# Peptides against a protein of PDB entry 8YVU, part 129

Target 1, 39 residues: chain A of PDB entry 8YVU
Amino acid sequence: PQLCYILDAILFLYGIVLTLLYCRLKIQVRKAAITSYEK
Target 2, 160 residues: chain B of PDB entry 8YVU
Amino acid sequence: TWLTVLKKEQEFLGVTQILTAMICLCFGTVVCSVLDISHIEGDIFSSFKAGYPFWGAIFFSISGMLSIISERRNATYLVRGSLGANTASSIAGGTGITILIINLKKSLAYIHIHSCQKFFETKCFMASFSTEIVVMMLFLTILGLGSAVSLTICGAGEEL

## One batch from the design tools (peptide; made by RFdiffusion4, then SolubleMPNN)

Design b2_p20_4_s3 (from b2_p20_4, 11 letters changed)
Fold by OpenDDE base, seed 3:
Structure b2_p20_4_s3 (fold): chain B 39 residues (1-39), chain C 160 residues (1-160), chain D 39 residues (1-39), chain A 20 residues (1-20)
Amino acid sequence: as target 1 above (39 residues)
Amino acid sequence: as target 2 above (160 residues)
Amino acid sequence: as target 1 above (39 residues)
Amino acid sequence: LVLLLFLLTTLLLKEIEELV
């Protein structure tokens, strides 16, 4: 049971980090699309 | 272009905050409906007795709604109001985390005192269930606080 | 304890899905960068 | 999934707008 709670914390942190990285990457894709449209 | 992206992010953060608030309310209502907290001995459900799932969810919901409305109407007064609401929501989230940590400590202490080797004993089951629900609420509160802080930073950036 | 294991399973699944989406988005960013370089 | 989350968030926003 203690290992389960530790695993939950690690997975939760991993999920937050991945969400932030995904948001950053999505912004980069949008910026690249806008730059391509202006050329 | 950057502002439009930020607006979409702010709207997403606001909706995430509202969703977190709704989940907290749902958990609060389910726990209140299934468990008679008033008859439970000890401070295992201290966060529920304090009404945190209710007032915390309301504050997060109001903050999220105000943020979304502020972004859509683009009124200067609404931006300040949203910033104030997000700040208040962030403070409420921090207080909620503190209450949940205290509740978690009490629940863990209760489990240790009663030497809960048998999960099927009513008191041990209730303590374990409370601990699990408190942990879930803690994670949701951290997510809500993160969204509120992000919205506050975005709002402060617009005022500068 | 059972709820903890269920939460672990949900978070694990969420992490896998986010990782796959991140990889797909990373590929899209690379493709957009290549297209922008060719223009 | 982020698009799905965004769609879900948009739907939730729409419901909240209807409620307010």
Scores: peptide ipSAE 0.504, ipTM 0.815, DockQ to the pose 0.062; fails the geometry check
Fold by OpenDDE base, seed 4:
Structure b2_p20_4_s3 (fold): chain B 39 residues (1-39), chain C 160 residues (1-160), chain D 39 residues (1-39), chain A 20 residues (1-20)
Amino acid sequence: as target 1 above (39 residues)
Amino acid sequence: as target 2 above (160 residues)
Amino acid sequence: as target 1 above (39 residues)
Amino acid sequence: LVLLLFLLTTLLLKEIEELV
């Protein structure tokens, strides 16, 4: 049971990091789309 | 441009395979260091007895390394070699998943038979620990297989 | 303990989905960058 | 961030190459 909770913590942290990366990438896509539209 | 994207994806997949392999090896070595699996009665650790964490990790590591080398050198012979290694790794991963599922079923059956209400009992603790490790190994194997299959598809696409 | 394993499975699935979405988004960013460079 | 991931991937690859 303790190992399961440790795994949950690792997976949760991984999920948060991926979410942040996804958000950053999404912002980049939006910026690129705006720049492409202005050209 | 698509080729550059594919190369970066292949490299990432290769690294993922190697990382998965290393994690599998780490788990395998930790379990082997803590538990003498060879002397454990029953099939709770059948995946470990079969040596899957070791040979599976080796296959994924080799596949990942070959994929990375193939991407870097962009040589036709390396691409074919990587495709072969990725295919072999995918087969090994599939076999490993099957073994892990069987082990998981046996472990769950063991937990059920012993009516493990008390986690502090040595047998119940061992069965629970085995189940947890097998589940983790299963997840890692699925990730490794996914990466190997992806690399195989990419390699096959280049050959066509 | 069962809840922990279920949580692990959900977090793992979430991680896979996020990884796929991240890959798709990365491809979109690259396509947008290429389109912006060609203009 | 993609560059950072690429750098991390390259570093990991370098370490793996040294281990092999």
Scores: peptide ipSAE 0.490, ipTM 0.809, DockQ to the pose 0.056
Fold by OpenDDE base, seed 5:
Structure b2_p20_4_s3 (fold): chain B 39 residues (1-39), chain C 160 residues (1-160), chain D 39 residues (1-39), chain A 20 residues (1-20)
Amino acid sequence: as target 1 above (39 residues)
Amino acid sequence: as target 2 above (160 residues)
Amino acid sequence: as target 1 above (39 residues)
Amino acid sequence: LVLLLFLLTTLLLKEIEELV
C-alpha cells in the first residue's frame, strides 16, 4: 500500500513534467511550422 | 501569433480546471452517498465535513467558465472578472490544499494510533479509504491550482 | 488500496500516451529542423 | 488527449454560448 502511494506521487509528477515538456515541444513545432511557411 | 497561442493555452487550462472541479464534485458526491459523514466520529473526513469538494469544485468551475468566456469575448471587463475569479479560485485551491493536508495528517495519525494491521476492521477501512480519497482530492486540487495560477498569469499579461 | 491501484493504472497509461506523443512530436521537430537547414 | 480536451473545450464553449 505504501508503495502504491509513492508510485502515484511519482507518476503524477511525471505526468506534470511530461505535460509541460509536451507543451514546450508543441510550441516549438508551431514556431518551426510558421517559420517554414514564411520562407 | 504568441497571443493566439497563449489564448489557446488559456482555454485548455480553463477546461482542465473545470474538469478538475467536476472530478472533485464527483468524489464528493460519491463519498457522501457511500458514507454518512455526519455519523462518523472523528476528523477523518474533516475536509468533507467542511464541504471542500463542493465549494472548491464550484469555485474552480466558475473560474474556468469565466476564463473561457473572457477569452472568447475578449472584452476588458470580462478579462478583469476572469482574473478576479481565477485569483479567488487560486486562493480557494490553496486553502483546500491546507485543509486536505491537515485531514491527511489526522487520518495518518488515526491509522498509526489504531495500528491498523487488520484492514478488514470497519474503522481502519474507513480511515484508509478516507486517506486515499483525501490524497486524490489533494492531487486534483494541486492541478486545479496550477491551472488557475496559469490562467491568472495569462490574464494579468493581457491587462499589461 | 484498490483506488490507488486504479489511479496508478490510469496515471501509467497517461504517462505512456504522453511519452509516445512527446516522442512523435520530438521527431517532427527534428524533421522540421533538418528540412529548414537544407533550405 | 490534448485534441480530445480541445474538442471538449470547443463543445463546452458552444454550450456556454447557447446558454448566454
Scores: peptide ipSAE 0.489, ipTM 0.812, DockQ to the pose 0.054
Fold by OpenDDE base, seed 2:
Structure b2_p20_4_s3 (fold): chain B 39 residues (1-39), chain C 160 residues (1-160), chain D 39 residues (1-39), chain A 20 residues (1-20)
Amino acid sequence: as target 1 above (39 residues)
Amino acid sequence: as target 2 above (160 residues)
Amino acid sequence: as target 1 above (39 residues)
Amino acid sequence: LVLLLFLLTTLLLKEIEELV
């Protein structure tokens, strides 16, 4: 049970980090799309 | 180019495979160091007794290394070697999953037979611990298999 | 204990899905960057 | 993180090439 909770904590942290990276990448795509549309 | 993207994906998959192999080896080593599997009653640690963490990790490590080397040197003979190693690793991963599922079933059966209502009983604790480790290894094996299969498909696509 | 295993499976699946989405988004960013450089 | 993993992979490959 303790190992399961540790694994859950690691996976949860991984999920949060990936979500943040995804959001940053999505913002970059949006900025690139706006810049390409104005040119 | 799409080839550059595939190259980066192959490298990432190779690294993931090596990492998965290393984690499996670490878990195997820790379990072997803490528990004397030979004295454990039942087939709760059948996957460890079969040596899966060791040979599986070796196969995944070799496959990942060959994939990375093949990608870096871009030699035709290395591509074929990597494809062969990835295929072998995929087969090994599938076999490992089967062994782990069997072990998980045995562990669950053991828990049911002993009516493990009290977690603090030594036998129930060991069975629960075994089940948790087996589940973790199963997830890692699935990840390794996914990476190996992906690398195999990419390598096969380059040969065609 | 059973609840922990279910949570672990859900988090694992979530991690895989996020990884795939991240890869797709990264490819989109690269395509957008190439298109912006050629213009 | 992907860039960091790539850098680590490149470093590991350099060490392997020096060893072989």
Scores: peptide ipSAE 0.468, ipTM 0.802, DockQ to the pose 0.049

Design b2_p20_4_s4 (from b2_p20_4, 12 letters changed)
Fold by OpenDDE base, seed 1:
Structure b2_p20_4_s4 (fold): chain B 39 residues (1-39), chain C 160 residues (1-160), chain D 39 residues (1-39), chain A 20 residues (1-20)
Amino acid sequence: as target 1 above (39 residues)
Amino acid sequence: as target 2 above (160 residues)
Amino acid sequence: as target 1 above (39 residues)
Amino acid sequence: LILLLFLLTTLLLLELQQLV
């Protein structure tokens, strides 16, 4: 049971990190799309 | 630009901040309703004794609402007000995180000292419950701070 | 304890979905970068 | 946005589980 809560915390942190990475990547895609449109 | 993306998500971030604040408030009220924190010995509930769930929730709610209003009305004075509120909320969030970390350390130390093998001892149960609530509040505060910082960056970008 | 395991399963599933979305987005960024380089 | 909502939902579920 204690291991379950620790696992939840790790998975939650992983989710946050992945969300941040996803946001960064999404912004990169948008920047690339804008740069391609101006050309 | 990053600022343009953040601006488009500003309303969502504001709603998220309000939601986070409401959750924090709900936890604060539940803890206050179930536990007589004033009668609990030690600093296990230091974050609650400091009133963090309440003032933190209020600051986050105000900043979120101001951000949404600022986005909708596009008035310069509202942008400045939102930026100020978001900055204040970010500072409050940082302070809250610090308090929660201190509380968490004290709670963990208490559990360690008493070697709480018997889960049914009232003190051990309370310390465990406090630790769980503090961890949850810490996560919520991190989320709130993230949203407030994002909104602050958006507001700063609009002034520039 | 049982609810904790259910939460772990949900978080794990969420992590997998996010990883897949991240991979898809990464592929899109790479495709956009290649298209910009050929121009 | 959906990811944030999901994260918030997960957080809410985690909180609810700690309350039960």
Scores: peptide ipSAE 0.532, ipTM 0.824, DockQ to the pose 0.074
Fold by OpenDDE base, seed 3:
Structure b2_p20_4_s4 (fold): chain B 39 residues (1-39), chain C 160 residues (1-160), chain D 39 residues (1-39), chain A 20 residues (1-20)
Amino acid sequence: as target 1 above (39 residues)
Amino acid sequence: as target 2 above (160 residues)
Amino acid sequence: as target 1 above (39 residues)
Amino acid sequence: LILLLFLLTTLLLLELQQLV
């Protein structure tokens, strides 16, 4: 049971990090699309 | 362009806050419906006894709604109102986190004291269930606080 | 404890889905960058 | 559950971004 809680914490942290990375990547895609539209 | 992106982010954060609020309300109502918290001995459900799932969810919901409305109407007065609501929601979220941490500590202490080796014992089951629900609510509260803080920063940036 | 394991399973599944989405988005960014370079 | 909530939030954001 203690291992389960630790795993939950690790998975949660991983999810937060992945979401932040995904948001950053999405912003980059949008910026690239805007730059492509202005040429 | 940057403002448009920020607006979309604000709407997203507002929706996230509303969703978090709804989930907290759902958990609160489910726990209240399944468990008679008033008859449970100890402080295992202290967060529920304090009504945090209800008032916290209401504050987050109001903050999120005001943020969305403020963003859509682009009225200066609404921006200030949204900023105030987001600030209040952030404070409420911080208080909620504190309550949940205290509840979590009490629940863990209870589990430790009763040497809950058997999951099927009523007291141990309730303590474990409470701990899990409190952890879930804690995470929801952290997410809600994050959204509220982000919205507050965005709103403050618009006022400058 | 059983709920914790269920939560772990859900979080794990979520992590996998996010990773897949991140990979797809990363590929899109790369494609957009290549298209911008050819222009 | 928090990660699931975060994922659900991300999915909801994606849906909202598609809607707007």
Scores: peptide ipSAE 0.536, ipTM 0.827, DockQ to the pose 0.259; fails the geometry check
Fold by OpenDDE base, seed 2:
Structure b2_p20_4_s4 (fold): chain B 39 residues (1-39), chain C 160 residues (1-160), chain D 39 residues (1-39), chain A 20 residues (1-20)
Amino acid sequence: as target 1 above (39 residues)
Amino acid sequence: as target 2 above (160 residues)
Amino acid sequence: as target 1 above (39 residues)
Amino acid sequence: LILLLFLLTTLLLLELQQLV
């Protein structure tokens, strides 16, 4: 049971980090699309 | 432009607020359907007894909807209404957090008093389950409050 | 404890889905960067 | 469980952001 809670915490932290990275990457894709449209 | 970025942020924050409200409502409904809170001894589910998942979800939903409508219609009266709703939702969120913290403390105290070494005991299981749900609701409430405050700041910035 | 294990399973599944989405988005960003370099 | 729900909420928000 204690291991389960630790695993939950690790998975949660991983999910937060992935979400932040995904948001950053999405913004980069949008910026690249805008730059391509201006060319 | 900065305005376009803010508009996208407002919409995102509004959607986040609505989603948080819906999740809280779903959890509240599930807990009420599975557990008869009135028959549970102690204050383990005090936040549910207070109806926080319901009224909190309503306030967050209204705030989020008003924010989205205000953003779409770009009417001055809607901006003011959204700002008011977001402020009210922020206050409601703060109150909800307080209630949840109190509930969490009571749940932890209950677990400590009963020396729940055996997790499979019905009372200990219920206390643990309650604690988990309360913590989840606390996080959702914090997220909702963060979104409501952000929307309030954005709305206030547009009025200035 | 059973609920904790169920939660772990959900978080694990969620983490996998996010990782896949992140990989797809990363590939898209790389493709966009290559296309921008060819212009 | 709380962390998991927070993660799920964040992921769902990300998916909604992608849809918009």
Scores: peptide ipSAE 0.547, ipTM 0.831, DockQ to the pose 0.197; fails the geometry check
Fold by OpenDDE base, seed 4:
Structure b2_p20_4_s4 (fold): chain B 39 residues (1-39), chain C 160 residues (1-160), chain D 39 residues (1-39), chain A 20 residues (1-20)
Amino acid sequence: as target 1 above (39 residues)
Amino acid sequence: as target 2 above (160 residues)
Amino acid sequence: as target 1 above (39 residues)
Amino acid sequence: LILLLFLLTTLLLLELQQLV
């Protein structure tokens, strides 16, 4: 059970990091889309 | 542009396969270092007894490496080689998933039989740990298979 | 332990969904880049 | 975990592509 909780913690942390990276990518995509509309 | 994108995707898939392979090996080695799987009664660690973490990791690693090399060199012979390796890795991944599912079922059955209410019992702990590791290995295998299949489809598309 | 496994499953599903969303976002970025090159 | 790793690797590759 302790190992499972450790794994959950690692997965959770990884998920948070991925979410942040996804958000950054989404912002970049939006910026690229805006730049394409301004041209 | 699409070809460049596909190349980058192939490289990514190759790296993913290698990473999956390495994680599978790490899990396999950790389990083998902590537990003497050969002496464990029952089929809780049947996937480990079958050596799946090792051979599966090798297949995925080879497939990933070949895919990366094929993408970088853009040589017809390498593309065919990568396609063959990816196909073999896909088959190996499918077999591995099957073994892991069987192992998972046995592990779950073991947990059910022992009515593992007390996690501090050695048998229950081992069964729970085995189940966790097998689930992780199953996820890794599914991802490896997904990457291998994707690379195989890409390679097949280039041959057509 | 059951909660741990459920959490693992949820985190795994979340990871899959994020991967799909990321792929869609990547495709959108590619389309935006192509459109910007054609203009 | 693996899908998460795949996503992380994809995100990392995308960041690297944007950096280049």
Scores: peptide ipSAE 0.535, ipTM 0.820, DockQ to the pose 0.253; fails the geometry check

Design b2_p20_5_s1 (from b2_p20_5, 9 letters changed)
Fold by OpenDDE base, seed 4:
Structure b2_p20_5_s1 (fold): chain B 39 residues (1-39), chain C 160 residues (1-160), chain D 39 residues (1-39), chain A 20 residues (1-20)
Amino acid sequence: as target 1 above (39 residues)
Amino acid sequence: as target 2 above (160 residues)
Amino acid sequence: as target 1 above (39 residues)
Amino acid sequence: LTLILFILTTLLYKETKELV
């Protein structure tokens, strides 16, 4: 049971990190799209 | 180009395979260090008794390394070697998943039979711990298999 | 303890989905970068 | 991506060390 909670914590942290990376990537896509629209 | 994207993906998948292999090996080592699985009667640790964390980790590590090397050198012989290793790793991963599922079923059955209401009992704790480790290993094996299959498809696509 | 395992499964699935979405987004960024370079 | 993988690998390694 304790190992399960540790795993949950790791997976949760991983999920947060992935979400942040996804958000950053999404912002990059938006910036690239804006730059493409201005040319 | 799509090829450059695939190359970066191959490296990523290779690293993921190595990482998965290392995690599996670490878990296997930890379990072996804490528990003398060889002397445990029953099928709760059947996946560990079969040595899956070790040989599976080796196969995934080799596959990952070959994939990374193949991507870096762009040699036809390395691509074929990587494809072969990835295929072997995929087969090993599939076998490992099967073993882990069987072990998980046995572990769950053991927990059910012993009516483990008291987690502080040594047998119940061991069964629960085994189940947790097997589940973790199953997830890691699925990830490894996914990466190996992806690399195999990429390699096969390059040969066609 | 059962809730912990369910949470692990959900978090794992979430991680897989996020990884796939991240890959798709990365491909989009690359396509956008290529389109910007051809201009 | 490689940096992210490296960070994730490092985090996983660190967590694994904490478990040992």
Scores: peptide ipSAE 0.536, ipTM 0.818, DockQ to the pose 0.057
Fold by OpenDDE base, seed 2:
Structure b2_p20_5_s1 (fold): chain B 39 residues (1-39), chain C 160 residues (1-160), chain D 39 residues (1-39), chain A 20 residues (1-20)
Amino acid sequence: as target 1 above (39 residues)
Amino acid sequence: as target 2 above (160 residues)
Amino acid sequence: as target 1 above (39 residues)
Amino acid sequence: LTLILFILTTLLYKETKELV
């Protein structure tokens, strides 16, 4: 049971980190699209 | 274009907040339907007794709806209103986390007092179940708070 | 304990989906960078 | 919703490629 809770915490943290990285990457794609439009 | 991007992100965050609120409400409703919390001895379900799933879900839902409405109407006044609502939702989320932590501590204390070595005893099972539900609610509350804070930062950036 | 395992399964699935989305987005960013370099 | 946004982003990317 303790291992399950630890796994939940790790997976939750991983999910948060991935969400942040996804948001950053999405912003980068949008910036690249804008830069391509200005050219 | 950048504003449109932010608008889409805000809408996504608002929807995420509403979904988180709905999940919390669903969990609260399920727990209330399965367990008569009023008859459970101890403060294991103190967060439920305090009505956190209900008022927390309402606050998050209102914040998310206001955010979506603000984005759709593109009115400066609505942006300020959304920012205020998101800030209030963030405060509510923080309060909810505090309540859940207190509940978790009480639940852990209950487990310790009853020396729950036998997991299959009804009291120990209920305490364990309560702890699991509280932990799940805590995670959902943290997610909701993260969304609300993100929306608040985005709104503050627009005012600036 | 059973609920913990269910939560783990949900979080694990979510993590996999996010990872796939991140990989796809990363490939898109790389493609956009290559096209920008050709210009 | 995330999938829909991803599809929309992909479509926008295709349109941008056609414009460029």
Scores: peptide ipSAE 0.464, ipTM 0.797, DockQ to the pose 0.094; fails the geometry check
Fold by OpenDDE base, seed 5:
Structure b2_p20_5_s1 (fold): chain B 39 residues (1-39), chain C 160 residues (1-160), chain D 39 residues (1-39), chain A 20 residues (1-20)
Amino acid sequence: as target 1 above (39 residues)
Amino acid sequence: as target 2 above (160 residues)
Amino acid sequence: as target 1 above (39 residues)
Amino acid sequence: LTLILFILTTLLYKETKELV
């Protein structure tokens, strides 16, 4: 049971980090698309 | 263009905050319906007895709604209002996390004191269930705080 | 304990989906960068 | 929570695709 809670915490943290990284990548894709449109 | 991106992020974060609030309310309601918390002696459900799921959810919902409204109307006064609400929600989230951590410590202490080796004993089961629910609420609160902080940063950026 | 395992399963699935989405976005960013370099 | 975040992320992804 304790291992389950630790796993939940790790997975939760991973989910947050991935969400942040996804947002950053999404911003980069948008910037790249804008730059391509202006050219 | 940057402002438009930030606004869309604000809307998303606002929706996330509202959703987090709704989940907290749902958990609170389920726990209240399944367990007569008022008749449970002890600190196992201290966070629920304090009404955290309810007031916390309300604060997060208000913050999210204000953020969405601020983004839609693009008015300076609404931006300031949203920033204030997000700040208040962030404070509420931090307080909620603190309460939940205290509740978790108490629940853990209770489990240790009663030597809950037999998981199927009613008291031990309730304590374990309470601990699980509190942990879930803690995660939701952390998520809500993250969204509120992000919205606050975005709002502050718009005011500068 | 059962709720913990259910949460773990959901978080695990979410992590996998986010990882796949992240990979797709990363590929898109790379493609956009290549297209911008060729212009 | 994770499912909701996933749904929100998916919605945001769809909106982004519409903007591009």
Scores: peptide ipSAE 0.531, ipTM 0.819, DockQ to the pose 0.356; fails the geometry check
Fold by OpenDDE base, seed 3:
Structure b2_p20_5_s1 (fold): chain B 39 residues (1-39), chain C 160 residues (1-160), chain D 39 residues (1-39), chain A 20 residues (1-20)
Amino acid sequence: as target 1 above (39 residues)
Amino acid sequence: as target 2 above (160 residues)
Amino acid sequence: as target 1 above (39 residues)
Amino acid sequence: LTLILFILTTLLYKETKELV
C-alpha cells in the first residue's frame, strides 16, 4: 500500500509535467500556424 | 527531414528500452537480495522464479543497443539485425507480460484466501509486496514492449 | 489501497494518452517548420 | 522507480522537443 501511494505521487507529478509541456508545445504550434498564415 | 526525425526517435526509443531493461534488472536484483524466493511457499513470486526480470532485461538491453548501433552506423546488415532483435524483444516482452499477469492473479488470489486484514503477518506482507513489485514490473514491461514494437515498425519501414 | 491502484491505473492511462498527443503535436510542429523552410 | 520513469519520460519529452 505504501508503494502504491508513492507510485501515485510520481504518476501525478509526471502527468502535471506532461500537461505543462503539452501546453507549451500547443502554443508553439499555434504561433507557427499564425506565422504561416501571415506569409 | 522525416528520416532524421525517425532516427532520433529510434535512438530515444532504444535508450528508453535499455533504461527499462536496467530498471527491471535492478528490481529483480533487489527482490532476490531482500527475499529468499526459494523458501517462499506458493507461486507469489513465480515471475521471479521464472527469471523474467533477468532474461527480459537482457533481451530489452540487447534490442536497445542494437537499435542504437544500427542507427549510428546506418548499415543495411545492422538494420536487419536490429529488426530481428527488436522482434525477438517484442515477443519476449509479450511473454513477460503474460507471466506477470499470471503472477498477479496468483498473488491476488493468495491475498483474498488468507483474508489479509493484518498487514503485519509475514505471509500477507510478502504477498502484498510481491503484488506491488509485479505491478511495477508489468508497467515497465509494457513500456519496454511499446518501445520495441516502435523500433520494429521503424526498422521494417526502412527495409521497405 | 484499492483506490490507490485505481488511481495508478487512471494516471498511467492519462500519461500514455498525453505522450501520444505530445508526439502527434511534435510531428505537426516539425511539418510546419519544414513547410516554412521550403517557401 | 516511478519517479525515475517520470524523469526519463520527461527527459525523453525534452529531447523530443529539441528535435522538433
Scores: peptide ipSAE 0.540, ipTM 0.822, DockQ to the pose 0.383; fails the geometry check

